# Designs tried in a protein design run: peptides against a protein of PDB entry 5Z08. Part 2

Target 1, 168 residues: chain A of PDB entry 5Z08
Amino acid sequence: RQKDEWAKKTSSLMKQLDWFIGEHLGAMLAAEELGGPVVGELMEIDPDDLSAGFNAHGKLKKATSQPDLDRRQRRIDDIWGPQDEQGQAHKRKRGADEALAASAEMRDLIEQLMNKLVEAGGDNSATYVEIPRESAAARFLVRSKVAMFHPNDARRLRLVDFGRDLDD
Target 2, 222 residues: chain B of PDB entry 5Z08
Amino acid sequence: GLPRLIDAIEEASKIPAKRRQTPIKPTIEKLTTHLYTHGASPDSLLRLADLLTLRNHLDQASLAAITRNLYPSSTVSDEVVLRFIGALGHGQLKPTLALQALFLRWLVMVYHLLENPGVLGQVYGVLFDLLDTAAIRPQLCHLLALVTRRKHVRPFRIQAILTLSRQTGGDPNLTGLLRVFKNYYPEIIVGDATKGRASAFKHPDPQWRQHLDEIQQRRSEA

## One batch from the design tools (peptide; made by RFdiffusion4, then SolubleMPNN)

Design b1_p8_1_s3 (from b1_p8_1, 4 letters changed)
Fold by OpenDDE base, seed 2:
Structure b1_p8_1_s3 (fold): chain B 168 residues (1-168), chain C 222 residues (1-222), chain A 8 residues (1-8)
Amino acid sequence: as target 1 above (168 residues)
Amino acid sequence: as target 2 above (222 residues)
Amino acid sequence: DPLRPTSA
């Protein structure tokens, strides 16, 4: 009984989340990926502060080292840089495809994060998903305090386990 | 034609002004003249949106001139809209706030040509969170006044506008937006915040509208 | 005039 109610509630929540991603969040994330405003109430994360990533507590890391600026500058240059002729045709498909892609990326990321959480069986070290890039989706989840980066590796993201904090 | 002008400007935009072999200004003038006469096709409009929103070596005057002449000959796609929304806010790689204000003004002026006006409703939160940015607030409030639906009128946003209105000494644009909110929920206690002068959100440029209508009419006859 | 300053 309780498991079935939990499954139903989880399914309902996932449907609502999927709807929210598709109808609202995807476009906002796409706008953010396009260099737009950061999604959510969080402090004006200066895009420069976003480059520093979020610490394990979901706070912006201070941009300490030059190399992360270069990667961000490259990403920004990849997003905003002079597109070669081939890049323009790719951007046109990318707009509607960007909201869809952002939605898909968010869905996929959530799915991976949830799967890893389930697979880890309580081992927090095994809950990390390797992310190829710091996406707007990843940042949003961290900002929402739903996910956190690995303290030593910004390519590793995990869900925040709220279950432990409720039992203590 | 327009595509070749855009090509030339795109190539020139990759090069710092001091390193260009030829001045870009004559090409910009040809572009703006063409846009004024014929408008921009959806394809050209997207390319121009990229030129306007992406960091490049075009000068602000050229970008502003293109924006002021950015007449759609047809509809405005979600992609074009999202390019302009993506250009909003603070950041070294974003367009200047002055240019962002022109983009918001443009979105207001072409709102009736959007393929999907709902796209702006999807990014409503992004737009709303920029209300504290004084430089774009007038145009942003106008756009939000067009975009706002009942679903967007939430207690936290009401409170945010009320707070910001107090902090700004009753910005007429915020008062105008708050009146839009009150139209959806008349029971909202806005206190004295709505008693002040409110923006009427009139069309920003009637002449631009008229010229747009002429361009749009030519399309319907073709 | 395509260069007409739109009244901001």
Scores: peptide ipSAE 0.030, ipTM 0.255, DockQ to the pose 0.045
Fold by OpenDDE base, seed 5:
Structure b1_p8_1_s3 (fold): chain B 168 residues (1-168), chain C 222 residues (1-222), chain A 8 residues (1-8)
Amino acid sequence: as target 1 above (168 residues)
Amino acid sequence: as target 2 above (222 residues)
Amino acid sequence: DPLRPTSA
């Protein structure tokens, strides 16, 4: 009974997390990747606004018509360039694509972190995921105290085992 | 056409003003009128960048007039960007700091037309190290505000801005740049350095932007 | 006038 309730609660939490990642966090992470503010400084990021990106103040710029340059780390001005209608549509699409990419990266990272935690069977040294880059997703998890870097290797990330901290 | 005007100015630029057979001003006016009407192609931009950045016999008013009318008709290549970046700083062969400020302003205004915006990120250190140059600092901070990414926000650069902000009595452009840094690392303790008015880094010339948009729109229709 | 200073 208790295990089944835990499984249901865990499943519900995972669904809520997936929703939160898709609906909110992905856009905020994409904003951070695109040179916008750190997650938590912008409460409302419209994906259209992500495509329009962020000024030097982390404020949303209006959508502009710029070519398919390297999507990640786009210019604040590619994000905020001149507002022609065609440019707005291309930006909106780009912002949506970046939000989707950030959402996918966050989901993948969480999945890898959880899988490593399960596979490690209690060996903390085996719980590290090797991350190819310091992503907005990775930084968010660390700032949120959900994950931690290896003390000697910033390429290695693990979940904080809250279960062990309760048993200690 | 624009290439012929550039040819004439290039040839005139090799000759001191007092030794020119023909006044260059009418040709500069034709060039700037052409640039205002049609913009400059990538090839023309490169040639004009060389005229603006290399030491020649053109007067500062002519160079400034060209820079103020340097509307790209299409994209801005990495090579053009690097010409302007290479022209920054102190040196006997460098353009005047006033002209450098116009170049930085231009880079801000055309930033959205760069073929590769990453090129400015690659030269971030070069730009950042010029922050002590007061004459170009306002435009430089604006450009850096556009260019700055998380990878550029390093402890030594944070400390450098904080130090320079203290030394300048809280230059609002430095405060603005520090706010950009803080957007990547909200935990940055800026102390009293942010208790001042920060620059908003607004577009430096809305009319220039509108006219650029009109020139760029004609390209999309062709 | 293309030579007019951009209104700073």
Scores: peptide ipSAE 0.031, ipTM 0.257, DockQ to the pose 0.032
Fold by OpenDDE base, seed 4:
Structure b1_p8_1_s3 (fold): chain B 168 residues (1-168), chain C 222 residues (1-222), chain A 8 residues (1-8)
Amino acid sequence: as target 1 above (168 residues)
Amino acid sequence: as target 2 above (222 residues)
Amino acid sequence: DPLRPTSA
């Protein structure tokens, strides 16, 4: 009974989280990945700065054609590039694709973090997920105090175990 | 006078040390003594900035000695500032990172004497992009702490500092810079990154400051 | 000696 209620509550929470990721968080994370506002922070972004896109360092790309910009950085130029009418449709599609990609990354990261927490059986050293990059998703979880980086390795992320304070 | 000493060093800087007929050290000592006593005029500062930032045959100890004694007797022009900023970063033609750190320290110490402090705000991006360079990061953070205005505090820069802070294990200089950013946007979620020890960005050399003030005061009386 | 390197 309690396990089933817990499973139902967990399932409900996961559905709500999935909804929140899909409807709101994915787009905001995409914007952050694109050098936009940090999720949960109201920052003055100059619309003109947004329109030029951000480089890999979050700087406005000058319209220089250099192809080797990270795929996500190309997506910035596509999302924030000049609002030509034809550019808007491609921009909307790429913006949607970025939001979907960010949503997928957040879902996958949460799943991995939860799986590792369950598998670790209470061993905090085994709860770390290796992340290929510090994504907007990873950063959001850390800012939200849901996850934490390993003190010595920024490629290792774990969920904050809130449950231990209840069993002691 | 100072111009003649600079002339002699400029000529010596064109010649490899092994091919110089006269040792440069006595001339450098005369220059540094003169700079310590009288400071450098804007024109002399520009010439010295070129000697310090352009590739020449002067040894690192001589360049460091000049930089440590580079007291402005007056204001510091935009052109002088831009010479030092242009000398920052990686490259075969750039000064050593150790010398670049001295230049950044100098800019911090003379910031109040800039003819146009806004010039550093215009090159803010150039300075900010160098934060990953560990050798100059402490002085960069200090300079950026002075230069930062609301217009510079952008989401991507906040994120870049946060990322770099994590990668560096919470560099206190980055934490200090992030606190400066938070003064403009209190809503910046810095999380535990600000719980660490932050640099207070104290004046790098109080004795140098006092001596600069004495040089500047003599100008106002003349 | 005024040129003493301030100890880093």
Scores: peptide ipSAE 0.027, ipTM 0.284, DockQ to the pose 0.039
Fold by OpenDDE base, seed 3:
Structure b1_p8_1_s3 (fold): chain B 168 residues (1-168), chain C 222 residues (1-222), chain A 8 residues (1-8)
Amino acid sequence: as target 1 above (168 residues)
Amino acid sequence: as target 2 above (222 residues)
Amino acid sequence: DPLRPTSA
């Protein structure tokens, strides 16, 4: 009975997390990956906001003319293609694709981190996942204090074991 | 000469490694040897900056090798600086964070050769906003320590460093940067964030510096 | 050896 209730609660939580990743967090992570605001500075990022691109400050690209913003912006604009209607449709599609990619990366990273935690059997040294890059997903988990980097290797990430602090 | 080596690498960079008729590694080795011996002119630096910062088919080891041997024979233009700054941060078309760290390290090591050091002050916000990226934070803090002026030390940035320092458990590079900020505003209450170990922001590669000085001296004698 | 990986 308690195991079944725990399994149901865990399943419900995982569904809610998956929904949150898909509906909200993915777009925010994609924005961060595209040089937008860090997750938590903007609470809601519309895929259309992704398509507009971000200024050098990670703020939504306001139409304002600052020329040095223009070169990073040109790379962003080159990343985002021409601002014509077809370009906007391609930008929206690309924004959606980036949000999906970011969602997938977050899901995969969480899965790897959880799997390593389970496999490690309490050995903290074995809980590290090797990450190919410091992604927006990885940074978000670290900022959220859910994960931590290895002190000597920023390519190694682990979950913070909150359970140990409860048994002491 | 160096231009011909760059030409060959530029052409090779357009082609996936598996589709190249000739291995690029020997040409990269020739380039890096040439750069080590003679340095790069401003024009060559710009071309190399484009190769390093634009997405191409060059492997990370080659890009890193070029960056490690990117000795300026002269000054470093604003345009070259801006190429490297524009390559910083996150994004699929940006260089790897490992390569970005090398770029930042390079900017630190050549800071005294910038035609206009003020250019880094203009992009200060861009650099500062990347401090949350752990992989490049040491080099960012070092560069910011060089670039920071009173105009950059704003309450929101002080608070951002303090917050990030707490979140990182007192990263010594952030502590070092906060000490630089405190030099401009001694009244900044940094609390426990400055009690910890701070980075001294020593030159990241004394041998590289010495070799750069030798290259620069040869230019002054010519 | 100019190719010595500068030990981070």
Scores: peptide ipSAE 0.025, ipTM 0.276, DockQ to the pose 0.078

Design b1_p8_2_s1 (from b1_p8_2, 5 letters changed)
Fold by OpenDDE base, seed 4:
Parts: structure tokens; C-alpha cells; sequence
Structure b1_p8_2_s1 (fold): chain B 168 residues (1-168), chain C 222 residues (1-222), chain A 8 residues (1-8)
């Protein structure tokens, strides 16, 4: 009974988190990745706003149609690049694609972090996920105190285990 | 390794150049070569930040050479950032304004590697209050351009930029920063201050960026 | 076993 209630609550929480990632957090993370505001400083970003990209200041530019370079590199180029006006229609699609891809990255990262925590069986050294890059998703989890970097390797991220204090 | 080179430079930095038994320049050249090839680990980066920001007996050319080769091999901690921010401004114990400009340029170039970009937002006031310092203004405006968020765009800061822009005859960097602010609040009446030439805040060194990317990539493959 | 080169 209690395990089933906990499983149901966990499933419900995961669905709410998935919804929150898809509806809100993905766009905010994409905005942060594009040089926009840090997640939590801007609560609502229209994906249409992401399409324009962000200027050096985390503000909507008119998005240029450049190919899928690393979002980090795009962020720098969107920050540093000329404010060229061209290509509005490709821009809306790009912003939606960036929000979707940020949502997917956040979901995948959370899944990997949870899986590693379960697999580690209480060995904190085995709970680290190797992240390909420091993403807005990773930074958000760390700022939220949900995850932490390895002290000597910022490519290694783990969940903060809050559960150990409950089994005593 | 890099730690031993830093140890030797730290010890040499405590001694006036005229009293050193050995010239430090060959050790600086070894350090800069190592940094160029491998970058600096977080621990080494902190030690180098202290060497660059704290008053010591190292010459300005050596400090500038280290700063120009200060490639992070990983991330940049809040502590490292705060060392460089603490070194900004006027004071007998602070680095030269020329070196401060290099630090600000470095922070711009490594901004994407910061463990917490929000740390710069926390010290936004400190950075903003240095805008009157002409020698660092170009790089400072560039960094502020990256750091500025809606919460930082306050009426008093808008007015401060407008006033300083008038006093400077429309510094393009201030015009650039004011365009930033206007992106947050399109309704900001900036008058003639935005009609002038603005800095585009382009990457200050594309070759340095490319080399940084190569260092970062080699570490991801190792 | 990728030999970590000795830290010189």
C-alpha cells in the first residue's frame, strides 16, 4: 500500500515535471542556451520569442537561418553576431525547435540522473552522469539544488540524494 | 606539470625581480606554452587568478602573457570569477587598468564556461559603477551586455548610462549597452543616445575562441 | 586499459 502510493505519487510528480518541462521550462532553458535570461529570472518566454534568438543581452533578435551548430556556439554567435534582419519564417521554427530540444535534453538528463542514482545502490561515486556539455538544464538543476557537479569535474553531474535521511 | 610551474612562479612572485636568483621569464614562457597546449584545470585556474589579481612582484608583461593564455580546460568557478571582479577599479593594491581590461576581455571570452553565470549578475552593481573608468569601459560594456537582465535595468541605471553617454560624447560601447537596456524595456526613451554608432559587441578574438574550443574538445575525448 | 599518461 505505502509503496504503491509512493509509486503513484512519484508517477504523478514525474508527469507534472514532464508537463512543466514541456510547457514552460524548455522554452526558458532554450532562452538561457540562446543567451537569454537565466531560468528563474524570466518566468514566461514565448517560444515565438525564442525564434528570434537573443542578442548579446538575452533579448529577442531576428533569428538568422544558420544550421544546427552547438547551441552553446549559437549562443555565442547570437550574442556576438550581427543583428541581421533576414529570415523571419525560419526563425519561428528554430525557436520552437530550440524549446523542444531543450525540453528533450532536460528530460534525458533527469532520466539519466535518476537511473544512475538507482543503479549506484548508495555508492555516491557511481551516481555521476557524464554530461557532454554544461547545459542550461544542468545549470538549472544545480541552481535548484536538485543536482550537483563533481567537485573536480564539471562534466560529471549527480542528483542530490535527499532520501538517505528518510531511511534512518 | 602545471602545478609545479605555478609553484615556481608563486615563489618568484614574492621576490622583487632584482633579488631573484634566476630569471622568471623562462618559467613564464613554459607556463604560457603549457596553458596554450593544455589549458588550466579549475584548481590551477584559481591559483593563476590569485597570481594575476593579488599584488606581487611579477612584471606587467608576464601577467598579460598569462592572461592571454588563460584557457580554461574545464569550467570557471564562481571563486575565479570573483577574484577577477575584486581586482577591478582604482586602488594601489589593484592590478593596472590595462590588465583589468584583459581580465574583462577574458571573462567575456569564457562567459559560456562559467559554472554559474548568475554570479556576474550578483555583482552587477560593482561592474556597472565602473563604467566611468574609460580604460576598461569597452570590455566592461561588453561584459555587462552579456550579464544584463531585466532585473538590472533600473531607472537609475538607465539615467546613469544616458548621463555618461552625454558626458562621453556618445561612446559607442555605452550606446551598445543602452540598446541592451532598451531591448528589456522598448519604451525606454533613450533620445539621441541610441541614434549614434553602437558597438556590436563581437567576439574580441575569434582565434582565441577557436583554440579554446580545441582545448575543451580534447578534454571531452580524454 | 587506456594508460593515463603519468602526471609529470
Amino acid sequence: as target 1 above (168 residues)
Amino acid sequence: as target 2 above (222 residues)
Amino acid sequence: PRTVPPEF
Scores: peptide ipSAE 0.005, ipTM 0.212, DockQ to the pose 0.040
Fold by OpenDDE base, seed 3:
Structure b1_p8_2_s1 (fold): chain B 168 residues (1-168), chain C 222 residues (1-222), chain A 8 residues (1-8)
Amino acid sequence: as target 1 above (168 residues)
Amino acid sequence: as target 2 above (222 residues)
Amino acid sequence: PRTVPPEF
């Protein structure tokens, strides 16, 4: 009974988290990848706004049309430089794509973190996930006090073990 | 106990070595042995931070020995962090650059024990402005690599690191820090500055880490 | 054997 209720609650929470990631958090994380505000400083970001990019103050810029540069690797000028007005339709698709990518990265990271926690069998050294980059997703989890970096290797991330603090 | 050892060292620190009635070295050795065995409580850690950061008559070897054995038994408060940060840079009242490098190394090694890691983010500018100081740059870059968040990655700081990297012939620590910046903004054209050898910012002392973990584990069991 | 604290 209690185990089944816990499993149901966990499943419900995971569904709610997945929804929240897809509907809200993904866009905010994408904004944080693209030069926008840190997640929590701006509560509502339209995915369409992500495509416009952000100025040096984290405010929306009017976006220019330049196509094929590796979407994650703009120029410093593309982040901080003046952007001209052209190309609304490519904007919306790009913003949606970045939000989807950020959502997928957050989901994958949470899954890896949880799997490593289970696999570690209580060995804290084994709970670390190797992250290829410090993503907005990773940073969000750390800011939220849900995860922590390895003290000496920012490429290693683990969940905060709240269970230990409850047994003390 | 540890408080009494600190008391004795605090009193001795007020007196020039040549005017002390008793050598302080045996008391320093007792302190460092105690710290190695049990770590420092938050209160003791603060007192030790003051001894390490404030100008006194303790010799550099003693200060270094204390710093090397400064294992927190618990968390590290913002106040302790700020003592060490305040001790950084140039000035007649500041610790030696060698000791400052040890403080930065210590902050790297205890970063996971900070009560509020955000405190380092608040003083990010102070840390960043010290990158020109070659003696502390390796440890400073490592600390900045841990502390850096997107809000800190600004055009002027990117340009400052790029300029300093060119001036230093591509210091691997600066290259490492630029790679951290590039993780936040993959688009940062860092040019050839990131193609060079970069520091991996590995743990400065794996044995020290292991021993810290043992001290921390004993506290969680107590 | 007293493990000498690693000298930095």
Scores: peptide ipSAE 0.007, ipTM 0.252, DockQ to the pose 0.014
Fold by OpenDDE base, seed 1:
Structure b1_p8_2_s1 (fold): chain B 168 residues (1-168), chain C 222 residues (1-222), chain A 8 residues (1-8)
Amino acid sequence: as target 1 above (168 residues)
Amino acid sequence: as target 2 above (222 residues)
Amino acid sequence: PRTVPPEF
């Protein structure tokens, strides 16, 4: 009974996390990878807004209807945006594709981190995942204090085991 | 030889200073003298990187003395680099920020001897996220100035430096790093933040460089 | 003088 309730709660939490990654976190991580704001400074990034680029304040440039401010901002969107002048639809599609890619990277990283934690059977030395690059996903988990780098290897990441600190 | 000196220091590092039968200082002095004369092999560098980066009972003065004499006799492996990068930041298991600043300074001075300079580019974000740490910022900005490529220059990083520059009252090291970023994208509008005094990121120690070159040259003749 | 952050 209790084990089944824990399994159900864990499954529910994983579904909520997967939803959060897909609906919110993926776009924010994509924005960070594209050079947008760090996740946590801008909690609500519409994937449609990823195409608008980021100002010097890492704020999404609202498509302000005012034409003259738009020209200097366009030059920056031309610098940091896709070089291809292809229409708003291609920019939106690319923003969506980048959000999907960031979501997939975060999901895969969490899955690897959780699998290694389970496989390690309590050996903290065996809980490390090798990361090919320092992604926005990896940085987010470390910044959130959910994960930590190996003290001697920045390519190795593990979950913080909060459960052990409660039994002491 | 050097391996035997490292063995003695490794064993002493496991024991609190008050419980050591023999003072370690004479062995540290022999090690630093050997390093100054001959440099460290790749294997010795790895062992010394562990002594410097892992929590042990060595005193800060000894660790700093080893770091100041850490001349590579050959190349510096990715593994050695990653030990020093992993030692950066805040935490009870991390070396002191003063020692971390020496590690960053060392990485700047040996950058041309890295087997794979690209390794630092792979951990660019780890380095970049530490820019708020004032104690290591000067050396960190210098290392980032060497490591930065076009792929690393992103709007969020530009903004982060600008924000931090405002918060710090225009740190010249941050202004120097912004100028490096602007070299990759001249069109970056950095406003008055780049009009200020910037660090030129000169070599931290010309005498250390010269002595390193002498050690490296002796190996090429052997 | 408020240093206006540069608009990127």
Scores: peptide ipSAE 0.007, ipTM 0.259, DockQ to the pose 0.012; fails the geometry check
Fold by OpenDDE base, seed 5:
Structure b1_p8_2_s1 (fold): chain B 168 residues (1-168), chain C 222 residues (1-222), chain A 8 residues (1-8)
Amino acid sequence: as target 1 above (168 residues)
Amino acid sequence: as target 2 above (222 residues)
Amino acid sequence: PRTVPPEF
């Protein structure tokens, strides 16, 4: 009974988390990855604000597109560049693609962290996931106190074991 | 005059030190003394910028001494600025990172004399992409702090600084640059990266500034 | 007196 209730609660929580990642967090993480505000201090980044670009009244002079501008500069120009009508549709699509990518990265990271926690069988040293980069997803989990870096290796991330603090 | 000293140094710069008929050091000392006393005209600045930025046989001490005494008597043209910017980064044809740091420091100190300060804003990306180069980062962050406008404060640059700040253990210069960014967008969340010590980007050399002001004053009276 | 330029 309690295991089944826990499993149901966990499943419900995972569905809610997946929804939250897809609907809200992915866009915010994409904003952070794209170098927007850090997730959690601006609670109100509407995904539409990612598409809308900050209306600063400064006449965006057409930056002459020198072709060698790094892909990251293009992404920002795609998020914050002049909103020509065709630019908005491509912006919305790219913003959606970045939000989807950020959502996928967050989901994958959570899955890896959970799997390592289960596999470790209570060995905290074995709960670390090696992260290829410090992503917005990884940082969000750490800021949220859901995960922590290894004290000596910022490439290793683990879930915070909330269960230990409840049994003491 | 200054042009003849530059001519002599230009010719000497084409020849390896071991093959020079005369030591260049006395000519460099005359040049630096002249620069310290009178400054450099726009034309002389351009020629000196080429000597400093183009690969030649001048020794690093001579190049550094010229850079330390590179007082503009007038304005600094876009062309002079672009020579120094073009000399930044990694490459076999680039000046040493130590000399590049001196160039960036010089640009900070003469920023108020630029004919068009906007030129640095046009090359902002080039400057920003060099932030990973630790040897020039302090001076580069200071220059970027002067150059940064709202149009430059872009999400990817915020994240790039945040990432680099974390990778560097919170470099005070990066923290200082993030604070400059936050002045344009107060909503920029810099987290713990700004809680640390930040560079105040004070003038690098107050004595150099005072001497520059004296050189500039003599021109306004003539 | 040769004013030595300030060293950085």
Scores: peptide ipSAE 0.007, ipTM 0.257, DockQ to the pose 0.010

